# Designs tried in a protein design run: peptides against a protein of PDB entry 4Y8H. Part 118

Target 1, 196 residues: chain A of PDB entry 4Y8H
Amino acid sequence: TSIMAVTFKDGVILGADSRTTTGAYIANRVTDKLTRVHDKIWCCRSGSAADTQAIADIVQYHLELYTSQYGTPSTETAASVFKELCYENKDNLTAGIIVAGYDDKNKGEVYTIPLGGSVHKLPYAIAGSGSTFIYGYCDKNFRENMSKEETVDFIKHSLSQAIKWDGSSGGVIRMVVLTAAGVERLIFYPDEYEQL

## One batch from the design tools (peptide; made by RFdiffusion4, then SolubleMPNN)

Design b2_p30_3_s4 (from b2_p30_3, 20 letters changed)
Fold by OpenDDE base, seed 5:
Structure b2_p30_3_s4 (fold): chain B 196 residues (1-196), chain A 30 residues (1-30)
Amino acid sequence: as target 1 above (196 residues)
Amino acid sequence: SLEELKKQLEKDKEKLREFAKKNKDDPRRL
């Protein structure tokens, strides 16, 4: 898996590859690792497919309950729920989560939750087995307050490099753009990003 | 209420623990 989320001028963009594995084999199934937990709060998932889906389902439910009583939750609130689930069950779960969201007050925010269940707020986050290959690239090329187009290109190039070197990453690159204007879904196929 | 949400979250933590144990051998990885 190669996943990332990047804050930019107008919000946040999540990106992910779509490859899944079953044991030592690459599965034929193409999985969307970008999961909605609220209208403008999404997450990137890595690790156990079952574990991360269960976590995301619980968070989505809690955020719906929260919304019914208190209005739209913040991205921080969502990250807190993820953290509690991951940290309390860290001995039994294999889950790496990046939480990203947009609201008018806080704009785009990114929270990364690695296997241990800690939570870290960052301008951008990368995770998954492919992330090990792109820390240097991302650090060199990330800039604050990029345009949407610059951010899409940054994510596309980053994930392309991760996929190039990580056998557990591949397929399509999916992105979700969260801004005041709404939610936009993007998809990029190997024929495009392999040429970068 | 907030207290109800907290209680529900505690229940869900437990359910998640049980689920994780049940699915520990699931080979599917992202």
Scores: peptide ipSAE 0.469, ipTM 0.911, DockQ to the pose 0.906; fails the geometry check
Fold by OpenDDE base, seed 2:
Structure b2_p30_3_s4 (fold): chain B 196 residues (1-196), chain A 30 residues (1-30)
Amino acid sequence: as target 1 above (196 residues)
Amino acid sequence: SLEELKKQLEKDKEKLREFAKKNKDDPRRL
C-alpha cells in the first residue's frame, strides 16, 4: 500500500494506490483505500483489510451519531475516534490510518495514526509499505499552500514512485479532493503515471 | 449525549477487539 494526504491552499487531497495482496499473492481486486467517514472527512487505510474496514465503519457510525446531536464534527474529532479505537486495540489490530478532512474554520487537516495508535497532526502524511521509498522525495517536493493542480501532481508523482519500488502497491491511483466547493474523486491509470 | 457516545465507543472498542481476534488470520492486506 501507498497512501498519502496533503493539505493545500484550498483544502486537502487524499491519494492511494489500489493494489490488494492476499498472502504471497496479488489479489485480482481493485481496492478503494480511500474511505468516507463523513461528508468532508475521509481516511486512507493500510494494513489488514478487515481491521481497517471495521475501524472505519465504527468511526462513520460515531460521526453520524455525533452529527445528529452536535452538528458536523471536526477532523480532529474524527481523528480522536480513530485514535481511541486503534490505541486501545493496538495489540490485536494491524491498521495504519491517515485521517483527512476539510471544514471552513480549520480548512484542510491531516492526522496520521500509525500501528501503535498514536496520533500526529501534520501538513501532509504518507503511509503504507510504499511510503518507505518516498520520504525523501516528499520532503523535498512538498510545499505549503500549493494549488490544487500542484498538489495533484505532487501526489501523482509521489505515489508513482512508491508503486515503482513497492511490490505491494500498484493499480490505479485514486484521489479525493476536499474543499469548500465539495468532494471530487480523481483516478489515474498506469499509462498516466508510470512514465512520470 | 456525549456520555452516550462514550458508552457506545467503549462497547465498540470491545466489539472491535473481539472482531480483530476472530479475523486475525485474514490474509487480505492493503
Scores: peptide ipSAE 0.461, ipTM 0.910, DockQ to the pose 0.917; fails the geometry check
Fold by OpenDDE base, seed 4:
Structure b2_p30_3_s4 (fold): chain B 196 residues (1-196), chain A 30 residues (1-30)
Amino acid sequence: as target 1 above (196 residues)
Amino acid sequence: SLEELKKQLEKDKEKLREFAKKNKDDPRRL
């Protein structure tokens, strides 16, 4: 898996490859590692498919309950729920989560929750087995307050490099753009990003 | 209430623990 989330001028963009492994590598266009937990709060998932799905389902439910009583939760609130679940079950879970969201007050925010269940607020985060190959690239090329297009390109190039070197990553690159304007879903196919 | 949500979260933490143990051999990885 190669996943990342990047804050930018107008919000935040999440990105992920689509490969799933079951002992055999399966490139699946349908596999979605970008999971909605609220209208403009999403997460990237790495690790156990079962564990991360269960966590995301619980978070989504809690945020729905929260919304019914208190209105739209902040991204920080969502990250806190993820953290609680991951930290308290760290001995039994294999889950790496990046939480990203947009709201009018806080704009785009990214919280990374690696194995162990710590939480870190960052301008951008990368995770998954493919992330090890792109720390240098991301550090060199990330800039704060990029445009949407610059950020899409940054993520596309980053994940392309991760996929190139990580056998556990591949398929399509999916992105979700979260801004004041709403939610936009993007998809890029191998024939495009392999040429970068 | 917020307290009720916290209580539910505690229950869900336990459910998640049991789920994770039950599904520890699930080979699907992201």
Scores: peptide ipSAE 0.449, ipTM 0.902, DockQ to the pose 0.866; fails the geometry check
Fold by OpenDDE base, seed 1:
Parts: sequence; C-alpha cells; structure tokens
Structure b2_p30_3_s4 (fold): chain B 196 residues (1-196), chain A 30 residues (1-30)
Amino acid sequence: as target 1 above (196 residues)
Amino acid sequence: SLEELKKQLEKDKEKLREFAKKNKDDPRRL
C-alpha cells in the first residue's frame, strides 16, 4: 500500500494505490483504500483489510450519531474516534490510518494514526509499505498552500514512485479532493503515472 | 448525549477487539 493526504490552499486531497495482496500473492482486485466516514471527512487505510474496514465502519457510525445531536463533526473529532479505537486495540490490530477532512473553519486538515494508536496532526502524511521509498521525495517537494493542480501532481508523482519500488503497491491511483465546493473523485491509470 | 456516545464507543471498542481476534488470520492486506 501507498497512501497519502496533503493539505493545500483550498482544502485537502487524499491519494492511494489500489493493489490488494492475499498472503504473498497479488490479488486481481482493484481496492478503494480511500474510505468516507463523513461527507467531507475521509481516511486512507493500510494494513489489514478486515481491521481497517471495521474501524472505518465504527467511526462512520459514531460520526452519524454525533451529527444527529451536535451537527457536523470536525476532522479532529473524527481523528479522536479513530485514535480511541486504534489505541485500545493496538495489540490486536494491523491498521495504519490517515484521517483527512475539510470544514469552513479549519480548512483542510490531516491526522496520521500509525499502528500504536498515536495521533499526529501534519500538513501532509504518507503511510503504507510504499511510503518508505518516498519520504525523501515528499519532504523535498511538498509546499504549503499549493494549488489543486500542483497538489494532484505532487501526489501523483509521489505515489508513482512508491508504486515503482513497492511490490505491494500498484493498480490505479485514486484521489479524493475535499474543498468548500464539495467532494471530487479522481482516478489515474498506469499508462499515465508510470511515465512520470 | 455525549455520555451515551462515550458508552457506545466503549462497546464498539470491545466489539472491535472481538472482531480483530476472530479475523487475525485474514490474509487480505492493503
């Protein structure tokens, strides 16, 4: 897996590869690792497919309950729920989560939650087995307050490099753009990003 | 209420623990 979320001028963009593995084998399946937990709060998932899906389902339910009583939750609130679930079950879960969301007050925000269940607010985050290959690239090329187009390109180039080196990453690159204007899904195929 | 949400979260933490134990051998990885 190669996943990332990047804050930018108008909000936040999440990105992921689509490869799924089954044991030592690559499954012939295109998996969406970008999961909605609220209208403009999404997460990137790495690790166990079962574990991360269960966590996301619980968070989505909690945010629905929250919304019914208190209105739209903040991204920080969502990250807190993820943290509670991951930390309390850290000995039994294999889950790396990036939480990203947009609201009018806080704009785009990114929270990374590694295996131990800690939470870290960052301007951008990368995770998954492919992330190890692109820490240097991302650190060198990330800039705050990029345009949408610059951010899409940054994510595309980053994930392309991760996929190139990580046998557990591949398929299509999916992105979700969260802004005041709404939610936009993007998809990029190998014939495009392999040339970068 | 917030108290009800907290209570539900505690229940869900336990459900997640049980689920994780049951599915520890699921070979699907992201």
Scores: peptide ipSAE 0.464, ipTM 0.909, DockQ to the pose 0.908; fails the geometry check

Design b2_p30_4_s2 (from b2_p30_4, 29 letters changed)
Fold by OpenDDE base, seed 4:
Structure b2_p30_4_s2 (fold): chain B 196 residues (1-196), chain A 30 residues (1-30)
Amino acid sequence: as target 1 above (196 residues)
Amino acid sequence: DEARRAEEERRRREEAERAARAAAAARRFL
C-alpha cells in the first residue's frame, strides 16, 4: 500500500493506490483504500483489509451518533476515535490509518495513526509499505498552501514513485478532494502515472 | 486406548493447523 493525505490552500486531498495482497501473493483485486467516515472526514487505510474496515465502520457509526447529539464532529474528534480504537486493539491489530478532513474553522487537517495507536497532526502524511520510498521526494517537493492542481500533481508523482518501487502497491491511483465546495473523487490509471 | 487417543489428538492438531493456514492464506492486506 501507498497512501497519503496533503493539506492545501482550499482543503485536503487524500490519495491511495489500489493493490491488494493475499498472504504472500499479489491478488488481482482492486480495493478502495479511501473510506468515508463522515461527509468531509475520510481515511486512508493500510494493513489488514478486515481490521481497517472494521475500525472505519465503528468510527463512522460513532461519528453519526456524535452528529445527532452535538453536530458535525471536527477532524480532530474523528482522529481521537480512531486513536482509541487502534490503541485499545494494538496487540491484535495490523492497521496504519491517515485521517483527513475539512471544516470551515480548521480548513484541511491531516492526522496520522501508525501501528500502536499514536496520533500525529501534520501538514501532510504518507503511510503504507510504499511510503518508505518517497519520504525524501515528499520532503523536497511539499509546499504549504498549494493549489488544487499542484496538490493533485504532487500526490500523483509521489504515489507513482511509491508504486514503482513497492511491489505491494499498484493499480489505479484514487484521490478524494475535501473543500468548502464539497467532495470530489478522482481516478488515475497506470498509462497516465507510470510515465511520470 | 492410548494409541487411539494419541491418533485422535494428532488428527485434531492437523485439522486446526490446516484451518489456521487456510485462514492466513485468505487474509487480505492493503
Scores: peptide ipSAE 0.388, ipTM 0.730, DockQ to the pose 0.629; fails the geometry check
Fold by OpenDDE base, seed 1:
Structure b2_p30_4_s2 (fold): chain B 196 residues (1-196), chain A 30 residues (1-30)
Amino acid sequence: as target 1 above (196 residues)
Amino acid sequence: DEARRAEEERRRREEAERAARAAAAARRFL
């Protein structure tokens, strides 16, 4: 897996590859690693497909309940729910999650939740097995307050490089753009990103 | 009777371990 989320001028963009593995084998199954937990709060998932789906489902339920009682949750609230679930289950859980969301008050926010269930607020985050290959690239090329287009290009190039070196990453690059204007889903195919 | 029970318990453990290995091998990762 190669996943990331990047804050930018108008909000946040999440990005992910789509490759799944089964044991030591690469599965030809395309999976959506970008999961909605609220209208403008999404997560990137790495690790166990089942474990991370279960966590995301629980978080979605909690945020629905929260919304019914208190109104729209903040991205920080969502990250806190993820953190609690990941920390409480850390001994049996294989999950690396990036939480990202947009609201009018806080704008785009990114929270990374690595193995062990710590939470870190960052201007951008990368995770998954492919992330190890792109730390240097991302650090060099990330800028605060990029345009949507610059941020899409940054994510596309970053994930392309991760996919190139990580056998556990590949397929399509999916993105979710979260802004005041709404939610937009993007998809990029190998023929487009492999030439970058 | 004890030997048979010990063998049945060994067989159950081996079956459980095989099932656990098969389940682990069948786990999907992202």
Scores: peptide ipSAE 0.381, ipTM 0.736, DockQ to the pose 0.567; fails the geometry check
Fold by OpenDDE base, seed 2:
Structure b2_p30_4_s2 (fold): chain B 196 residues (1-196), chain A 30 residues (1-30)
Amino acid sequence: as target 1 above (196 residues)
Amino acid sequence: DEARRAEEERRRREEAERAARAAAAARRFL
């Protein structure tokens, strides 16, 4: 897996590859690793498909309950719920999660939750097996307050490089753009990103 | 009766281990 989330001028963009593995084999299954937990709060998932789906489902339920009682949760609140679940289950959980969201007050925010259930607020985050290949690229090329187009290009190039080197990453690049205007889903196919 | 129970328990453990191995082999990672 190669996943990332990047804050930008108008919000946040989540990005992911789609490759799924089964043991030592690459499963010919395209998975959506970008998971909605609230209207403008999403996560990137790495690790166990089942474990990370179960966590995301629990978080979604908690955020729906929260919304009914208190109104729309902040991205920080969502990250806190993820943190608690990941920390409490850390001994039985293989999960790396990036939480990202947009609200009018806080704009785009990114929280990374690595193995062990710590939480870190960052301007951008990368995770998954492919992320190890792109730390240097991301550090060099990330800028705060990029445009949507610059951020899409940054994510596309970053994930393309991760996919190139990580055998556990590939398929399509999916993105979710979270802004005041709403939610936009993007998809980029190998024929486009392999040439970068 | 004890030998039959021990054999049924062994069979259940082997079936559970096969099911656990099949479930582990079917475990998808992202």
Scores: peptide ipSAE 0.390, ipTM 0.732, DockQ to the pose 0.550; fails the geometry check
Fold by OpenDDE base, seed 5:
Structure b2_p30_4_s2 (fold): chain B 196 residues (1-196), chain A 30 residues (1-30)
Amino acid sequence: as target 1 above (196 residues)
Amino acid sequence: DEARRAEEERRRREEAERAARAAAAARRFL
């Protein structure tokens, strides 16, 4: 897996590859690693497909309940729910999650929740097995307050490089753009990003 | 006796391979 979320001028963009592995084999299954937990709060998932899906489903339920009682949750609230679940179950879960969301008050926010259930707020985050190959690239090329187009390009190039080196990453690149204007899903195919 | 032993060994290998594939298939990773 190669996943990332990047804050930008108008909000946040999540990005992911789509490759799934099963034991030592690449499964012929294209997965969506970008998961909605609220209208403008999404997560990137790495690790166990089942564990991370279960966590995301529980968080989605909690945020729906929260919304019914208190109104729209903040991204920080969502990250806190993820953190509790990941921390309490750390010995039984293989989960690496990036939480990202947009609201009018806080704008785009990114929270990374690595193995162990710590939470870290960052301007951008990368995770998964492919992330190890792109730390230097991301650090060099990330800028705060990029345009949407610059951020899409940054994510596309970053994930392309991760996929190039990580045998556990590949397929399509999916993105989710979260802004005041709403939610936009993007998809990029190998024929495009492999040439970068 | 040798033919029967060879057949039993083949069957055990096939069962072990199926079990290994099933076990590998049981845990999907992203």
Scores: peptide ipSAE 0.397, ipTM 0.736, DockQ to the pose 0.687; fails the geometry check

Design b2_p30_4_s4 (from b2_p30_4, 28 letters changed)
Fold by OpenDDE base, seed 2:
Structure b2_p30_4_s4 (fold): chain B 196 residues (1-196), chain A 30 residues (1-30)
Amino acid sequence: as target 1 above (196 residues)
Amino acid sequence: MEKEEKEKKEKEEKLKKEEEEKKFRERRFL
């Protein structure tokens, strides 16, 4: 897996590859690793497909209950729910999660939850097996307050490099753009990003 | 008794290992 989330001028963009493995083998199954937990709060998933789906489903339910009682949750609140679930179950979970969301007060925010269930607020985060290949690229090329287009290109190039080196990453690049204007889903195919 | 209990345990451990290997082969990772 190669996943990332990047804050930019108008919000946040999540990005992921789609490759799935089964045991030691690359599966032909394409997975959507970008998961909605609230209207403008999403996560990137790495590790166990089942564990990370179960966590996201529980978080979605908690955020629906929260919304009914208190109104729209902050991205920080969502990250706290993820953190609690990941930390309390750390011995039984194989999960790496990036939480990202947009609200009018806080704008785009990113929280990374690595193995062990710690939480870290960052201007951008990368995770998964492919992330190890792109730390230097991301550090060199990330800028605060990029445009939407610059951020899409940054994510596309970053994930392309991760996929190039990580045998456990590949397929399509999916993105989710979260802004005041709404939610937008993007998809990029190998023929486009392999040439970057 | 001891030999039959040992053979039963070895068979149970083998079955458990085969089930764990099956679960691992069926487990999807992102």
Scores: peptide ipSAE 0.421, ipTM 0.782, DockQ to the pose 0.637; fails the geometry check
Fold by OpenDDE base, seed 3:
Structure b2_p30_4_s4 (fold): chain B 196 residues (1-196), chain A 30 residues (1-30)
Amino acid sequence: as target 1 above (196 residues)
Amino acid sequence: MEKEEKEKKEKEEKLKKEEEEKKFRERRFL
């Protein structure tokens, strides 16, 4: 897996590959690693497909309940719920999660939750097996307050490089753009990003 | 008695390992 989330001028963009593995083997199954937990709060998932789906489902339910009582949760609130679940289950859980969201007060925010259930607020985050190949590229090329187009290109190039070197990453690149204007889903196929 | 119990235990441990390896091969990762 190669996943990332990047804050930009108008909000946040999440990005992911789609390759699924089965045990030690690459499976031909494509999955969506970008998961909605609230209207403008999403996560990137890495690790166990079942474990990360179960966490996301519990968080979605918790945020629906929260919304009914208190109104729209902040991205920080969502990240706290993910943190508690990941920390409480750390001994049995193979999960790496990036939480990203947009609201009018805080704009785009990114929280990374690595193995062990710590939480870190960052301008951008990368995770999964493919992320190890792109730390230097991302550090050199990330800028704060990029345009939407610059941020899409940054994510596309970053994930393309991760896929190139990580045998556990591949398929399509998916993105989710979260802004004041709403939610937009993007998809890029191998024929487009393999040439980068 | 002791040889038959040892052979039975070794067969049970082998079957358990083969089942764990099968479950691992069926598990999906992202």
Scores: peptide ipSAE 0.425, ipTM 0.785, DockQ to the pose 0.681; fails the geometry check
Fold by OpenDDE base, seed 4:
Structure b2_p30_4_s4 (fold): chain B 196 residues (1-196), chain A 30 residues (1-30)
Amino acid sequence: as target 1 above (196 residues)
Amino acid sequence: MEKEEKEKKEKEEKLKKEEEEKKFRERRFL
């Protein structure tokens, strides 16, 4: 897996590859690793497909309950729920989560939750097996307050490089753009991003 | 009795191992 979330001028963009492995083998299954937990709060998933889906489903349920009682949760609240679940179950789960969300008060926010269930607020985050290949690229090329287009290109190039080197990453690149204007889903196919 | 119980236990251990190997082969990672 190669996943990332990047804050930008108008919000946040999540990005992911779609490759799934089964044991030591690449499965011919395209997975959506970008998961909605609230209208403008999403996560990137790495590690166990089952564990990360179960966590995301529980978080979605908690945020639905929260919304019914208190209104729209903050991205920080969502990240806190993920953190508690990941920390409490750390010995029995394999999950790396990036939480990203947009609200009018806080704008785009990114929280990374690595193995062990710590939480870190960052201007951008990368995770998964492919992330190790792109730390240097991301550090060199990330800028605060990029445009939507610059941020899409940054994520596309970053994930393309991760996919190139990580055998556990590939397929399509999916993105989710979270802004005041709403939610937008993007998809980029190998024929496009392999040329980068 | 003892031989049949031993053969039963060996079959149960083999089945458990085959199920664990199957679960490992079916486990999906992102």
Scores: peptide ipSAE 0.413, ipTM 0.776, DockQ to the pose 0.656; fails the geometry check
Fold by OpenDDE base, seed 5:
Structure b2_p30_4_s4 (fold): chain B 196 residues (1-196), chain A 30 residues (1-30)
Amino acid sequence: as target 1 above (196 residues)
Amino acid sequence: MEKEEKEKKEKEEKLKKEEEEKKFRERRFL
């Protein structure tokens, strides 16, 4: 897996590859690693497909209940729920999660939740097995307050490099753009990003 | 008794390992 989320001028963009493995084998399944937990709060998933889906489903349920009682949760609230679930179950879970969301007050926010269930708020986050290959690229090329287009290109190039070197990453690049205007899903195929 | 208990334990450990390996092979990762 190669996943990332990047804050930009107008919100946040989540990005992911789509490759899955079964044990030591690459599966031909194209998976959506970008999961909605609230209207403008999404996560990137790495590690166990089952564990991370179960966590996301529980968080989604909690945020629905929260919304019914208190109104729209903040991205920080969502990240806290993820953190609790990941920390409490750390011995039984293999999960790396990036939480990203947009609201009018806080704008785009990113929280990374690595193995062990710590939580870190960052301007951008990268995770998964492919992330190790792109730390240096991301650090050099990330800028605060990029345009949507600049941020899409940054994510596309970053994930392309991660996929190039990580055998556990590949397939399509999916993105989710979260802004005041709403939610937009993007998809990029190998024929486009392999040339970057 | 001791030999049979040892052989039983070795079989149980082998079975446990095979089940863990099976679960790992069936597990889907992102």
Scores: peptide ipSAE 0.418, ipTM 0.779, DockQ to the pose 0.587; fails the geometry check

Design b2_p30_5_s1 (from b2_p30_5, 24 letters changed)
Fold by OpenDDE base, seed 2:
Structure b2_p30_5_s1 (fold): chain B 196 residues (1-196), chain A 30 residues (1-30)
Amino acid sequence: as target 1 above (196 residues)
Amino acid sequence: MEEEREREREEREKRREEEEEKERLKKQRL
């Protein structure tokens, strides 16, 4: 897996590859690693597909309950719920999660939840087996307050490099753009991103 | 009697498919 989320001028963009493994085999199944937990709060998932889906489902339920009582949760609130679930289950859970969201007050925010259930607020985050190959690229090329187009290109180039080196990453690049204007889904195919 | 047996068969098939899907998901890694 190669996943990332990047804050930019107008919000946040989540990005992921689509490759799934089953045991020692690369499955031909194109998996969506970008998961909605609220209208403008999403997560990127790495590690166990079952465990991370179960956590995301629980978080989605908690955020619906929160919304009914208190109104729309902040991205920080969502990250706290993820953190608690990941920390409480840390001995049995193999998960790396990036939480990203947009609201009018805080704009785009990114929280990374690595193995062990710590939480870190960052301008951008990368995770999964492919992320190890792109730390240097991302550090060199990330800028605060990029345009939407610059941020899409940054994610596309970053994930293309991760996929190139990580045998556990590949397929399509999916993105979700979260802004005041709404939610936008993007998809990029190998023929396009392999040429970068 | 036939309609009840058909419903029980459909429920068993649905449960089997749900279990097979859960077992596929448990083996998947991202």
Scores: peptide ipSAE 0.374, ipTM 0.743, DockQ to the pose 0.794; fails the geometry check
Fold by OpenDDE base, seed 5:
Structure b2_p30_5_s1 (fold): chain B 196 residues (1-196), chain A 30 residues (1-30)
Amino acid sequence: as target 1 above (196 residues)
Amino acid sequence: MEEEREREREEREKRREEEEEKERLKKQRL
C-alpha cells in the first residue's frame, strides 16, 4: 500500500493505490483504500483490510450518532475515535490509518495514526509499505497552500514513485478532494502515472 | 407460503454472500 493525505489552499486531498494482496498472492483487485466516515471526513487505510474496514465502520457509526446529538463532528473528533479504537485493539490490530477532513472553521486537516494507536496532526501524511520510498521526495516537493492542481500532481507523482519501488503497491491511483464546494473523486490509470 | 419461502431463500443467500465476503476480507491485505 501507498497512501497519503495532503492539505492545500482550499482543503485536503487523500490519495491511494489500489493493489491488494490475498494471503501470499498479489491480487490485481482494484480495492478502494479511501473510505468515507462522514460527508467531508475520510480515511486512507493500510494493513489488514478486515481490521481497517471494521474500524472505519465503527467510526462511521460513532460519527453518525455524534451528528444526531451534537451536529457535524470535527476532523479532530474523528481522529480521536480512530485513535481510541486503534490503541485499544493494538495487540491484535494491523492498521495504518490517515484521517483527513474539511470543515469551514479548521479547513483541511490531516491526522496520521500509525501502528500502536498514536495520533499526529500534520500538514501532510504518507503511510503504507510504499511510503518508505517517497519520504525524501515528499519533503522536497511539498509546499503549504498549493492549488488543487498542484496538489493532485504532487500526490500523483509521489504515489507513482511509491508504486515504482513497492511491489505491494500498484493498480489505479484514487484521490478524494474535500473542499467547501464538496467531495470529488479522481482516478488515474497506470498508462498515465507510470510515465512520471 | 411460496413467497415466504422465496424471501427466506433470498435472506439465506444474502447472509451466505456476506459471510463469504467477510472471509475474503479477512485474507486481504492493503
Scores: peptide ipSAE 0.382, ipTM 0.746, DockQ to the pose 0.709; fails the geometry check
Fold by OpenDDE base, seed 4:
Structure b2_p30_5_s1 (fold): chain B 196 residues (1-196), chain A 30 residues (1-30)
Amino acid sequence: as target 1 above (196 residues)
Amino acid sequence: MEEEREREREEREKRREEEEEKERLKKQRL
């Protein structure tokens, strides 16, 4: 897996590859690793497909319950729910999760939840097995307050490099753009990003 | 009687497929 979320001028963009492996190392499915937990709160998932799906489902339920009682949750609230679940289950859970969301007060926010169930608020985050190959690229090329287009290109190039080196990453690049204007899904195919 | 046996067969097949999918998901990594 190669996943990332990047804050930008108008909100946040999540990005992921789609490769899913089974057993020793067989890519057998194209998976959507970008998971909605609320209208403008999404997560990127890495590690166990089952574990991260179960966590995301529980978070979605908690945020639906929260919404019915208190109104729209903040991204920080969502990240806190993920953190508690990941921390409580840390000995039996293989999950790397990036939480990202947009609201009018806080704008685009990114929270990374690595193995162990810590939480870190960052201007951008990368995770998954492919992330190890792109730390240097991301650090060099990330800028605060990029445009949507600059941020899409940054994510596309970053994930393309991660996919190139990480056998556990590949397929399509998916993105979700979260802004005041709404939610937009993007998809980029190998024929486009392999040439970068 | 025949329709009831057919429904029970379809429900058993559906449960088997759901269990096989759950077992596949447990082995999947992102």
Scores: peptide ipSAE 0.379, ipTM 0.744, DockQ to the pose 0.801; fails the geometry check
Fold by OpenDDE base, seed 1:
Structure b2_p30_5_s1 (fold): chain B 196 residues (1-196), chain A 30 residues (1-30)
Amino acid sequence: as target 1 above (196 residues)
Amino acid sequence: MEEEREREREEREKRREEEEEKERLKKQRL
């Protein structure tokens, strides 16, 4: 897996590859690693598909309940729910999660939740097995307050490099753009990003 | 009677597909 989320001028963009493995084998099934937990709060998932889906489902339920009682949750609230679940289950859980969301008050926010169930707020985050190959690229090329187009290109180039070197990453690059204007899903195919 | 047996077959097939999907999901890594 190669996943990332990047804050930019108008919000946040999540990005992921789509490759799934089953044991030692690459599965032919294209997986969506970008998971909605609220209208403008999404997560990137890495590790166990089952465990991370179960967590995301619980978080979604908690955020729906929260919304009914208190109104729209913040991205920080969502990250806190993920953090508690990941921390409580850390001994049995193989999960790396990036939480990203947009609201009018806080704009785009990114929270990374590694295996230990800690939470870290960052201007951008990368995770999964492919992330190890792109730390240097991302650090060099990330800028605060990029345009949407610059941020899409940054994510596309970053994930392309991760996929190139990580045998556990590949397929399509999916993105989710979260802004005041709404939610936009993007998809990029190998024929486009392999040339980068 | 026949419609009830057909519904019971469809429900069994759906449950089997859901169980097979759950077992696939347990082995999947992102």
Scores: peptide ipSAE 0.378, ipTM 0.746, DockQ to the pose 0.774; fails the geometry check

